# Peptides against a protein of PDB entry 3KDP: the designs that were tried, part 227

Target 1, 230 residues: chain A of PDB entry 3KDP
Amino acid sequence: PFLIFIIANIPLPLGTVTILCIDLGTDMVPAISLAYEQAESDIMKRQPRNPKTDKLVNEQLISMAYGQIGMIQALGGFFTYFVILAENGFLPIHLLGLRVNWDDRWINDVEDSYGQQWTYEQRKIVEFTCHTPFFVTIVVVQWADLVICKTRRNSVFQQGMKNKILIFGLFEETALAAFLSYCPGMGVALRMYPLKPTWWFCAFPYSLLIFVYDEVRKLIIRRRPGGWVE

## One batch from the design tools (peptide; made by RFdiffusion4, then SolubleMPNN)

Design b2_p29_5_s2 (from b2_p29_5, 21 letters changed)
Fold by OpenDDE base, seed 3:
Structure b2_p29_5_s2 (fold): chain B 230 residues (1-230), chain A 29 residues (1-29)
Amino acid sequence: as target 1 above (230 residues)
Amino acid sequence: DNVKNVLDVLKKFLEWLEKLVKDFYEKYL
């Protein structure tokens, strides 16, 4: 999100405080829960790792897989961001290069895609309205990410949902997202305005996409052990 | 040149996204 913000000079889709809430609030419990996941059913069938070669190869492959998932997460967030701005009169193409004028408090006549003029205060309300749905979209996509990260090779259907801590982590991050989205004062404290409940569903196709992507990846690994996809 | 290429890809993506959003609204709202 931040790289696209710099390159495209668009209004900031996700506030710094909200990013910190994701990094510290929504990722910690899930990460701990994964540490208590049951071993894969095929762990005893794996040959001992060569510490010199297999460590570096595995780190690269894991980095690529998580990098791809992270890109899909970012696309989901940006989709939600562009939908909200389009509903408020700002089409995606019109946002390119708009940041400088958007953030200038002395400019009170920034035009949208339909010629409507927006004051600085009105623009900031729209910006802060985007923060909450963007955040919630990331959390909903993280549901799929948490579930798929249980195993490297086995399908979620083969491994099952036996880890009660993982299930708790999914509920915890959802409860945190709901708290940050609907608790009074969050609009002022975190620049996160209340979210319409319908926006929770906007992320579901991306969660499904990540889930399907990883299940297909794991299926390929099972059929072709030692391939570039592993 | 790399920056221009990235911007062109981004523009095409945004145009695609705009079409997707419009189609979604016309179909479901």
Scores: peptide ipSAE 0.010, ipTM 0.232, DockQ to the pose 0.022
Fold by OpenDDE base, seed 1:
Structure b2_p29_5_s2 (fold): chain B 230 residues (1-230), chain A 29 residues (1-29)
Amino acid sequence: as target 1 above (230 residues)
Amino acid sequence: DNVKNVLDVLKKFLEWLEKLVKDFYEKYL
């Protein structure tokens, strides 16, 4: 997200504080839950195969899967960002190169896509209004990620939600997202303005997309063991 | 020149995204 902000010169979609909240708050418990699940899977699947080649293939697969999931998460966040800005009159194409004028406090007549003029204060409110939904979108997409990462080859429907650490991670992420979104003073302290409950649903299509993608991937792996998708 | 090419790709992506957002609003909101 930050690289796209620099390259495209768009208004900042995710603030530094929200990035820190993701990295330190939301990712910690999920990472622990995944580490435990991987350790259990590695203990159960120890057929005596050549440990060096199988480890390298598994590490590459995990890295590729995380990279793909990360791209889908970023797409979900940007979708939410562009929806909010479009609702406020700024269409995605109009945001390109707008950052310089957007961040200038002396320019109080920045026009949106419909010719409406925006003051600096109004623009900053809209910018900070995007931070919370972007963060929440990441959390909602992470729900899907955590559930799909529970199993490497089996369908989510076959394994169920038996991992207590995973359930705790989902609860912790959701509680943190709710706290940051609705606790009084977060708009001033963290530049995270209160979120309309409807914005939580903007992430659901991407969460579903991750589930479908992973189930299709697992189906392909089951039908063609040893294929390039592994 | 490489920066311009990247910006053009980003512009096309944003145009696609704009269409996606509009279609979503027209269909569901």
Scores: peptide ipSAE 0.011, ipTM 0.250, DockQ to the pose 0.020
Fold by OpenDDE base, seed 2:
Structure b2_p29_5_s2 (fold): chain B 230 residues (1-230), chain A 29 residues (1-29)
Amino acid sequence: as target 1 above (230 residues)
Amino acid sequence: DNVKNVLDVLKKFLEWLEKLVKDFYEKYL
């Protein structure tokens, strides 16, 4: 998100504090939970035929999968961001290069896509209105990510939700998201304005996409062992 | 040139996203 913000010169879609909340609050407990996840019974039972090559291939595939999932997460966040800004009159194309004028407090006549002028305060309200939904979108997409990452070959339905720490992590990140979204003073303290409950649903298609992607991947791995997808 | 290419790709992506959002609004709202 931050790299796209710099490259595109768009208004900041996700506040620094919100990023820190993701990194320290949302990702830490899940990461710990994954360390304690029960190894898939089939991974543990299959001696690697060639530990060196199989490890390298596995590391590359895991890295690609996590990279792709991370990209889908970012796309989900940006989708929510662009929807909210579009609803407020700023179409995605109009946001390109707008950052400099957007962040200038002395410019109070920044035009939206429809020629409406926005004061600095109004723009910042819209920006801060985007921070919470972006964060919540990441959290909701992470629900899918956390659930799928515990398995390599087995479906989520086969492995089940046995890791209590993972379940706790899901509740913790959701509770944190709810707290940051609805606690009074977060708009001033963290630049996160209250989220309309309807915006939580904007993330669900992307969560579903991640689930479908991973289940299809795992299905291919199960049906074609030793394929390039594994 | 690389930066321009990235910006062009990003622009195309945003155009696609805008279309997707519009289509979504037209279909469901």
Scores: peptide ipSAE 0.011, ipTM 0.241, DockQ to the pose 0.021
Fold by OpenDDE base, seed 4:
Structure b2_p29_5_s2 (fold): chain B 230 residues (1-230), chain A 29 residues (1-29)
Amino acid sequence: as target 1 above (230 residues)
Amino acid sequence: DNVKNVLDVLKKFLEWLEKLVKDFYEKYL
């Protein structure tokens, strides 16, 4: 999100503190839970890692986690961001280059895509209105992410959901998301305004998409071992 | 030039997203 913020010069969709909440709150417990997940059946066929030379996390796992899934996850968040901004009159294309004027408190006539002028205060309300849904979208997408990251080749249906710690992590991150979304004062403290419950569902298509994408990917890997899709 | 190229790609991406958002809005909201 921050990279896109810089490159596109769009209003920041997710605050720094909120990012920290994701990294420390929503990702930590699930990440720990993955350490307790049962190894994929094909991993047993690999040579034991050399703890002196091998990276703790395989480059392929890093690429999957931070490349593919991370990008889809970001797309989900940005989708929600753009939906909210569009609902408030700011179409996605209009956001390009808008940041400078958006963040200038002395400019109180920033126009939306329909020529409506927005004060600084109004803009900040809209911006902060995006933070919570973006965050929640990330959490919902993480549900699928955490499930699919358990395996590289095996279907989730084959590997199963036996890790109770993972399940706990899913509930924990969801509870945290709910807390941050609805706890009084979060709008001031974390720039996370209360979220309409309906916005939780905006992420579901992306969660499903990630799940389907990964299952298809895994299916391709199983059918074409050694392909570039691995 | 690289920045321009990136911006052009982003523009196309945003145009695509705009369509997606509109479609989503019309369908579900």
Scores: peptide ipSAE 0.010, ipTM 0.246, DockQ to the pose 0.022

Design b2_p29_5_s3 (from b2_p29_5, 24 letters changed)
Fold by OpenDDE base, seed 1:
Structure b2_p29_5_s3 (fold): chain B 230 residues (1-230), chain A 29 residues (1-29)
Amino acid sequence: as target 1 above (230 residues)
Amino acid sequence: ENKENVEKVLKEYLEWLEKLVKEFHEALE
């Protein structure tokens, strides 16, 4: 997210404090849950033919999986960010290069996509309003990602939600998201303004799409073992 | 040159995203 902010010169979608809360709070327990998730019986039953190469391949696969999950989470967060800004009159195309004027406290007439002028204070309120929904979107996407990551080949419907650590992780990250979103003083302390409950549902279609996509992918892999999708 | 290419790709992505946002708003109304 921060790299896209620098490259695109858009208003900051996620504050430093929210990033720290994601990295230290929401990602820790899920990562532990995935580490303790029993490797698919097929991975465990294959005696490592070459312990050095197979270990390296597994480490690379795990690293790639975490990288892909992080990318999907970022896409979901950015989607929510752009929806909120669009509702406030700033279309995605208009945000390109706007950061310089957006962050200038002396410019109080920044125009949105519809010609409405925004003061510095109004712009910062909108910016900070994006932080909480972005964070919540990441958490909601993580629900789907964690469930999907239980198995590489098996359907989620076949594996079920038997991992107690995963369930605890989902509860912990949701509780943290609720605390940061609704606890008094978080708007001042963390620049996370209270979130309307309706925004929790904004990420659900995206999570569902990811879930469907992964199930379809797994179905293709099962029907055509050794295909290009592996 | 690399910056211009990245900006072009970002612009195309944002145009795509704008379309998705509009479709999403239309679906919610």
Scores: peptide ipSAE 0.022, ipTM 0.408, DockQ to the pose 0.021
Fold by OpenDDE base, seed 2:
Parts: structure tokens; sequence; C-alpha cells
Structure b2_p29_5_s3 (fold): chain B 230 residues (1-230), chain A 29 residues (1-29)
């Protein structure tokens, strides 16, 4: 998200403190949950023939999976961001290169896609309005990620939701999202304005996409062991 | 050159996203 922000010169979709809350609050519990996940019977029962090569392959697979999922998460967040900005008159294409003028306090006549002029304060309100939904979108997408990452080869339907730490992680992320979204003072402290409940559903298509993608990936791995998808 | 390519890809993505947003908005109405 931050790289896209720099490259595209768009208004900042997520505050630095909120990013820290994601990294430390939402990602840490999932990482711990994965460490305590009961190893899939297929992973544990197969002694690595070559510990060095098999470890390297596993690390590459994990890194690729996390990279792909992280990309889809970012896309989901940006989707929500662009929807909100579009509803407020800023179409996605119009946001390209707008950051410099957007962040300039002395420019009070930044035009939206419809020719409406926006003051600095109005722009910052819209920006801060995007922070909470972006964060919540990431959390909702992470629900799917947490559910799918517990298994390497087995489907969620086969392994079930037995990891108590994973379930705790889901609740923790949800509680954190609710706290940051609805606690008084978060708009001032974290530049996160309260979220309309309808925006929670904006991420669901992306969560479903991740879920379908991972289930298809796992299905391919099961049907074609040793394929490039592994 | 890499920056220009990224900007091009980003523009195409944003155009796609704009279309998706419009379709989503129309579907919600």
Amino acid sequence: as target 1 above (230 residues)
Amino acid sequence: ENKENVEKVLKEYLEWLEKLVKEFHEALE
C-alpha cells in the first residue's frame, strides 16, 4: 500500500499508526497461530528426503503464498479506498499525481472529477474517512487469509476450525477493528473516522476471492503433486 | 522505465477499478 502511494502519488489511504496497528496487532496473532497450528498430517508424516532443499522449497512456497495473498489484501483495501473517494467525487484516475496538491494546506481549491472545489480541511476529512474502511477491509480479508493459511494442502473443509489460537486471532482482529472504528477520539488520534456498517461488506468479495483462489490452488496441489503451483 | 511501466499498469488497474466500482454501485441500486 505504501509503495503504491509513493509511486502513484495518490492521497495516503492509510495512516502510519494504523499500518503499525495492522502489522503489530493483526499480523502477529496470525503468525503465532500458524506456529502453533497442528501440522498437516501430510507434512509431518513425510520425512524430508533432503532437509535443505525441502526447507528451501517450503520457504519459497510460503513466501510466494504470503506475497500473493498480501497483494490481494492490498487490492481489496485500495478498492474500498477508491470506492469511498469516488463516492465523494474523486474518481481513481483523477487521484493520480494529486497527492502534492492534496497535502498542500495552502491549496483550498483542489477540484474533484466533477469540478467541485475542495478545501484542505474537506480533503483531509475525506482522506481520514478512507483510513478506517481501508483498515477494516484488510482485517476482513485477513479473516479469509487466516482461515486458508492454516492448511497447505488440505481444504478448510477437511481440516476444520480446530486451532483455538486462530479463532482467538479472528476475534482479536475483529475487536481491534471495532475499537479503532468506533472508539471516541480515534478520528483525532489515529485519523480514523467512524465506519458505517455497510463498509464492512465492501471487503467480502475480496475475502471470497482469496478463499476461492486458495481452495483452487490447494485442489491443484492435491491433484498434481510437484507442479509449479506448489 | 520501470516507473513508467508501473504507472501504466496502475492506470490500467485504476480504470478497471473504476469500472468495477460503477458496476458495483449500479448493482446496489
Scores: peptide ipSAE 0.008, ipTM 0.256, DockQ to the pose 0.022
Fold by OpenDDE base, seed 3:
Structure b2_p29_5_s3 (fold): chain B 230 residues (1-230), chain A 29 residues (1-29)
Amino acid sequence: as target 1 above (230 residues)
Amino acid sequence: ENKENVEKVLKEYLEWLEKLVKEFHEALE
């Protein structure tokens, strides 16, 4: 999100405090849950051939998988961001290069895609309105990430949902998202305005996409061990 | 050249996204 913000010079899609809440709040319990996940039957059967090379290969594979998932997650967040701004009169193409004028408090006549003028205060309200649904979209996409990361090769349907810590992690991140979205004072404290319940559904297609992508990836790995997809 | 390519891909993505938003809005109505 931050890289696209810099490159495209668009209004800030996600606040710094919200980013910290994602990094510290939503990722911690899931990371612990994965550490206590039961080893795949196939992982335990393979003796490490060369500890140095096998560790390096495993780190590269994990890095690539998380990088790809993170990219899909970011796309989901930006989709939600652009939908909200479009509903408020700012089409995606119009946002390119707008950041400088958007953040200038002395410019009170920034025009949207339909010629409506927006004051600095009005623009900041719209910006902060985007923070909450962007965050919620990230959380909903993370549900799929947590479920798929349980296994490297086995399908989620084969491994099952036996890890109670993972289930707790899903509940915790959802509860945190609900708290930050609907608790009084969060709009002032975290610049996260209340979210309409309908916006929770905007992330579901991306969660499904990640789930399908990972299941297909795992299926390919099972059929072609040692392939480029590993 | 890399910057221009990224900008082109971003523009194409934004145009695609705009179409999806319009289709979604029409489906809700």
Scores: peptide ipSAE 0.007, ipTM 0.228, DockQ to the pose 0.023
Fold by OpenDDE base, seed 4:
Order: structure tokens, then sequence, then C-alpha cells
Structure b2_p29_5_s3 (fold): chain B 230 residues (1-230), chain A 29 residues (1-29)
């Protein structure tokens, strides 16, 4: 998110404090929970042909898949960001290069895509309005990510939800998201304004995309063992 | 040349996002 902010010179979609809350609050507990996940049923049934080379290749393929999932998560967050800004009159194309004028408190006539002028205070309100939905979008997408990471080859429907620690992690990150979104004072403390409940659903298409991506990937792995998609 | 290519890719991506946002908004109404 921060790299895209610098490269595209767009208004900041997610504050530094919220990034820290994601990294420390929403990623750590789920990551630990995955470390205690029950072994995949097919991993237990299949001994590695070559423990040294197959392990290294598998680790590289896992890392690549997680990198792709991370990109989809980021896209989900940015999608929510662009939806909110578009609803407030700022179309995605108009945001390119706007950061310089956006952050200048002496410019009170920044125009949106429809010619409406925005004061500095109004721009900061809409910016902070984007922070909470971006954060919540990441949490909702992480629901799918955590569920799919339980398995390498088997479908989520085949493996099931057995890890109570993972379930706890999902509730913990959701509770944190709810706290940051609806607790009074978060707008001042964390620059996160309250979230409309409807924005929780904005991430669902990307959550579904992650599920479809992973299920298709796993299906390919099952049909073509030893492929580069593992 | 690399900067121009990156700018072009970003523009195309943002145009795609604009379309996606509009379609999503219409689907929610």
Amino acid sequence: as target 1 above (230 residues)
Amino acid sequence: ENKENVEKVLKEYLEWLEKLVKEFHEALE
C-alpha cells in the first residue's frame, strides 16, 4: 500500500498506525495459528520422493503462491479505497498526482472529478474515512486467506475447519476490526472514522476471488502432480 | 522510457478500476 502511494502519488489509503495494527494485531495471531494447523491429509499420506530437493522446491512454490495471494489482498484494499473515493466524487484516474495538492492545507479548492471544490478539512475527513474500510477489507480478505492456507492440495471442503486456534484468530482479528471501526475516539487517535456496515461487504468479491484462485490452483495440482503451480 | 511505461500501466489499471467500481456500484443498487 505504501509503495503504491509513493509511485502513484495518490492520497494515503491506509495510515501507518493502521498498517502496524494489521501487522501486529491481525497477522501475528493467525500466522501462529497456521503453524499449529493439523497436517494436511495428503501430506501425511505421501512421503516426499526426495526430502531435500522436493522440500526446497515446495517452499519456493508456497512462497510464490503466498506472494500472489498478498497481491490480491492489496488489490482488494485498494478497490475499497477507490470505491469510497469515487462515491465522494474522486474517480481513480483523478487521484493520480493529486497527493501534493491533497496534503497542502493552504489549498482549499481541490476539485473532484465533477468540479466540486474540497477544503483541506473535508479532504482529510474523506481520507480518514477511507482508512477504516481499507483496514476492514484486509481483515475480511484475510478470512479467506487463512482458510485456504490450511491446505496445499486438498480443497477447503475436504480438509474442513479443525484448528480452534485458527478460528480464534479469525474472531480476534474481526473483533479488533470492529473495535477500531466503531469505538469512539478512533477518528482522532488512529485517524479511522466509523465504518458503515455496508462496507464490510466491499471485500467479499476479493475474498471470493482468493477462494476461487486457491481452489483452481489446488485442482490443477491434483490433476497435474509435480507442476510449477504447487 | 521505463517511467513512461509504468505510467501507462498505472493509467490502464486505474481505468480498469474505474470501470470495476462503476459496475460494482451498479450491482449494489
Scores: peptide ipSAE 0.019, ipTM 0.325, DockQ to the pose 0.021

Design b2_p29_5_s4 (from b2_p29_5, 23 letters changed)
Fold by OpenDDE base, seed 1:
Structure b2_p29_5_s4 (fold): chain B 230 residues (1-230), chain A 29 residues (1-29)
Amino acid sequence: as target 1 above (230 residues)
Amino acid sequence: DNRENVERVLKELLDWIKDLVERFYEALK
């Protein structure tokens, strides 16, 4: 998300403190859960024929999977960001290159897409209003991503939700998200304003789409092993 | 030209997602 902020010169979608909370809080337990599940699956699998090459391939595949998850999460977050700003009168097209004027406290007449003028204080309020929904969107997308990543080839429906560590990770990140979103003082401390409960559901269609996409991908892999989709 | 194209794509994406969200909310009712 920070890279897109720099490249597009848009208002900051997620605060630095919130990013740290994601990296240290929400991502850690899910990552551990995936690591344990892989270790458990490796114990059940036959020893690799070539430990050096197969280990390297597995490490690369894991790294790529985490990278893909991060990109999907960022896309979900940016979606929520653009929806909120659009509801406040800033269409995505208008946000491109707006950062310089947005962050200038001496400019109190920044116009939105409909010609409404926004003071610096008003702009900062709407910016900070995006932080909590962005964070929550990341958590909701993580639910889907973690379930998807549970299996590489099998359907999630075949594997089931038997991993207790994964379930605990989902609970922990959800509890953290709720705490950061609704605990008094978080708006001042983390610039995360209270979130309307309806925004928790904003990411659900997106999570469903990535779930369907992954199931279709896995179906293609099962039907055509060794194809370009693998 | 590139900016206009990016803006158009972003708008289309936003509209698509809004439609998806609305359909989801309607399905939940």
Scores: peptide ipSAE 0.000, ipTM 0.183, DockQ to the pose 0.025; fails the geometry check
Fold by OpenDDE base, seed 5:
Structure b2_p29_5_s4 (fold): chain B 230 residues (1-230), chain A 29 residues (1-29)
Amino acid sequence: as target 1 above (230 residues)
Amino acid sequence: DNRENVERVLKELLDWIKDLVERFYEALK
């Protein structure tokens, strides 16, 4: 998100502190839970591996998969961001290069896509209104991500939801998202204004996309062992 | 009172981070 902010020169969709809340609050507990995940059912049936070479390959493949999932998560967040801004009169194409004027406190007549002028204060309210939905979108997408992280080759339906710590992580991140979204003072403290409950559902297509992506990936791995998609 | 102080400190921190980001962005130009 931050890289896109710099490259596209658009208003910042998510604050750095909020990103830290994601990393520490929503990602850390689930990541730890993976250490307690049961081995895949097929691991015990595999041939002996070379611990030196196969470890490096597996780490690269895992990193690649997480990178791709992270890209889908970011796309989901940006989608929500652009929808909210569009509803407020700022079409995505108009946001390109707008950051300089957007963040200038002395410019109080920034025009939206329809010619409406926005004061600095009004623009910041809209910007901060986007922070919470972006964050919540990431959390909702992470529901699918956490579920798929249980396995690398087996379908989620085959492995099941046996890791209670991971399940707890899903509820924890949701509770954190609700707290950050609706607790009074979060708008001032974290620049996260309250979110309409309906926006929680905006990310569901992307959660489904991640789930489908991973199932397809795993299917390919099962059909073509040793492929780069592992 | 404590809540207001925490909110103020957090706001200041966020503003500082924003400024840092802006400087970094300008340095890349």
Scores: peptide ipSAE 0.000, ipTM 0.206, DockQ to the pose 0.016
Fold by OpenDDE base, seed 2:
Structure b2_p29_5_s4 (fold): chain B 230 residues (1-230), chain A 29 residues (1-29)
Amino acid sequence: as target 1 above (230 residues)
Amino acid sequence: DNRENVERVLKELLDWIKDLVERFYEALK
């Protein structure tokens, strides 16, 4: 998010505190849960044919998969951000380069895509309105990410949800998202204004995308055992 | 070669799904 923020010079889609809440609050428990995930039976039973080459291929594949998932996650957040801003009169193309004027307190006549002028306070309200759904989008996408990360080859449906810590992590993330979204004072304290319940669904297509991506990947691995994609 | 093919197919699939989702969102507006 920050890299895109800097490169595109768009208004900040996600507050620093919110990012910290993701990193420290939502990601920590899931990360711990993954450490305790039951090893996929196929991984544990398969002796590596060549430990060096198979490890390198596996690490590269995992790294690419997680990198791609991370990109999809970010895209999901930005999608939600752009939808909300567009709903408020700021089309995505208009946001490019707008950050400097957007963040300038002394400019109270920033125009939206339709020529409406926005005061600094109004702009910040819209910005802070975007923080919560961006965060929630990340959390919802993380549901998919966490579920798929536990397996290398087997489908999520085959391995099931056996890790109680992972399940707890999912609930914890959801509870934290709900708390940050609806607790009074979060708009002032964390720059997270209350979220309309409908915006929770904006992330679902991206969660589905991640699931489909990973399931297709795993399906290919299962159908072509011993391939270097494994 | 197989990896590149798989990556290509996956990317194409992801792009397709993305496009589909975007179309649905546009249709719901």
Scores: peptide ipSAE 0.000, ipTM 0.177, DockQ to the pose 0.033; fails the geometry check
Fold by OpenDDE base, seed 4:
Structure b2_p29_5_s4 (fold): chain B 230 residues (1-230), chain A 29 residues (1-29)
Amino acid sequence: as target 1 above (230 residues)
Amino acid sequence: DNRENVERVLKELLDWIKDLVERFYEALK
């Protein structure tokens, strides 16, 4: 997100503190939960053919899949960001290159896509209004990611949700998102203004996309064992 | 200064959450 902010010269979609909350809060508990995840039923049934080479190949494929999922997560966050800015009069195309003027406190007449002038204070309010939904979008997408990561080959419907630590991680992440979104003072402290409940649903299409992606991937693995998608 | 304070509070909160997770994990054993 920060790299795209620099390259595209758009207003900052996500604060540095919020990024830290994602890295420390939303990634650590899932990582721990996955470390203690019960072995997938198909992994337990299959004898390792070549433990060294098959493990390395499988780790590489998993890493690639997680990288792709991470890209989908980022796209979800940016989608939410662009939707909010568009609702406030700033179309995505207009945001390109706007950062310099956006961040200049002496420019109080930055025009939106419809010719409305925005003061520095008003622009910062809108910017900070985007931080919370971006974060919440990441959290909601992480729900899907956590659920799918528990399995390599089996469908989520086949494996079920037996990992209590994973479930706890989902609740913890959700509680953190709720705290950051609705606790008084977060707008000043974290530059995260309160979120309308409707924005929680903005991420669901991307969560669904991740589920579909993973189920299709797993289906391909099941139909073509030893393929490059595994 | 406020940012550093907030980061500190967040770190403390995250540490607290981590402790809760560890306790929960221990309770599940």
Scores: peptide ipSAE 0.005, ipTM 0.281, DockQ to the pose 0.022

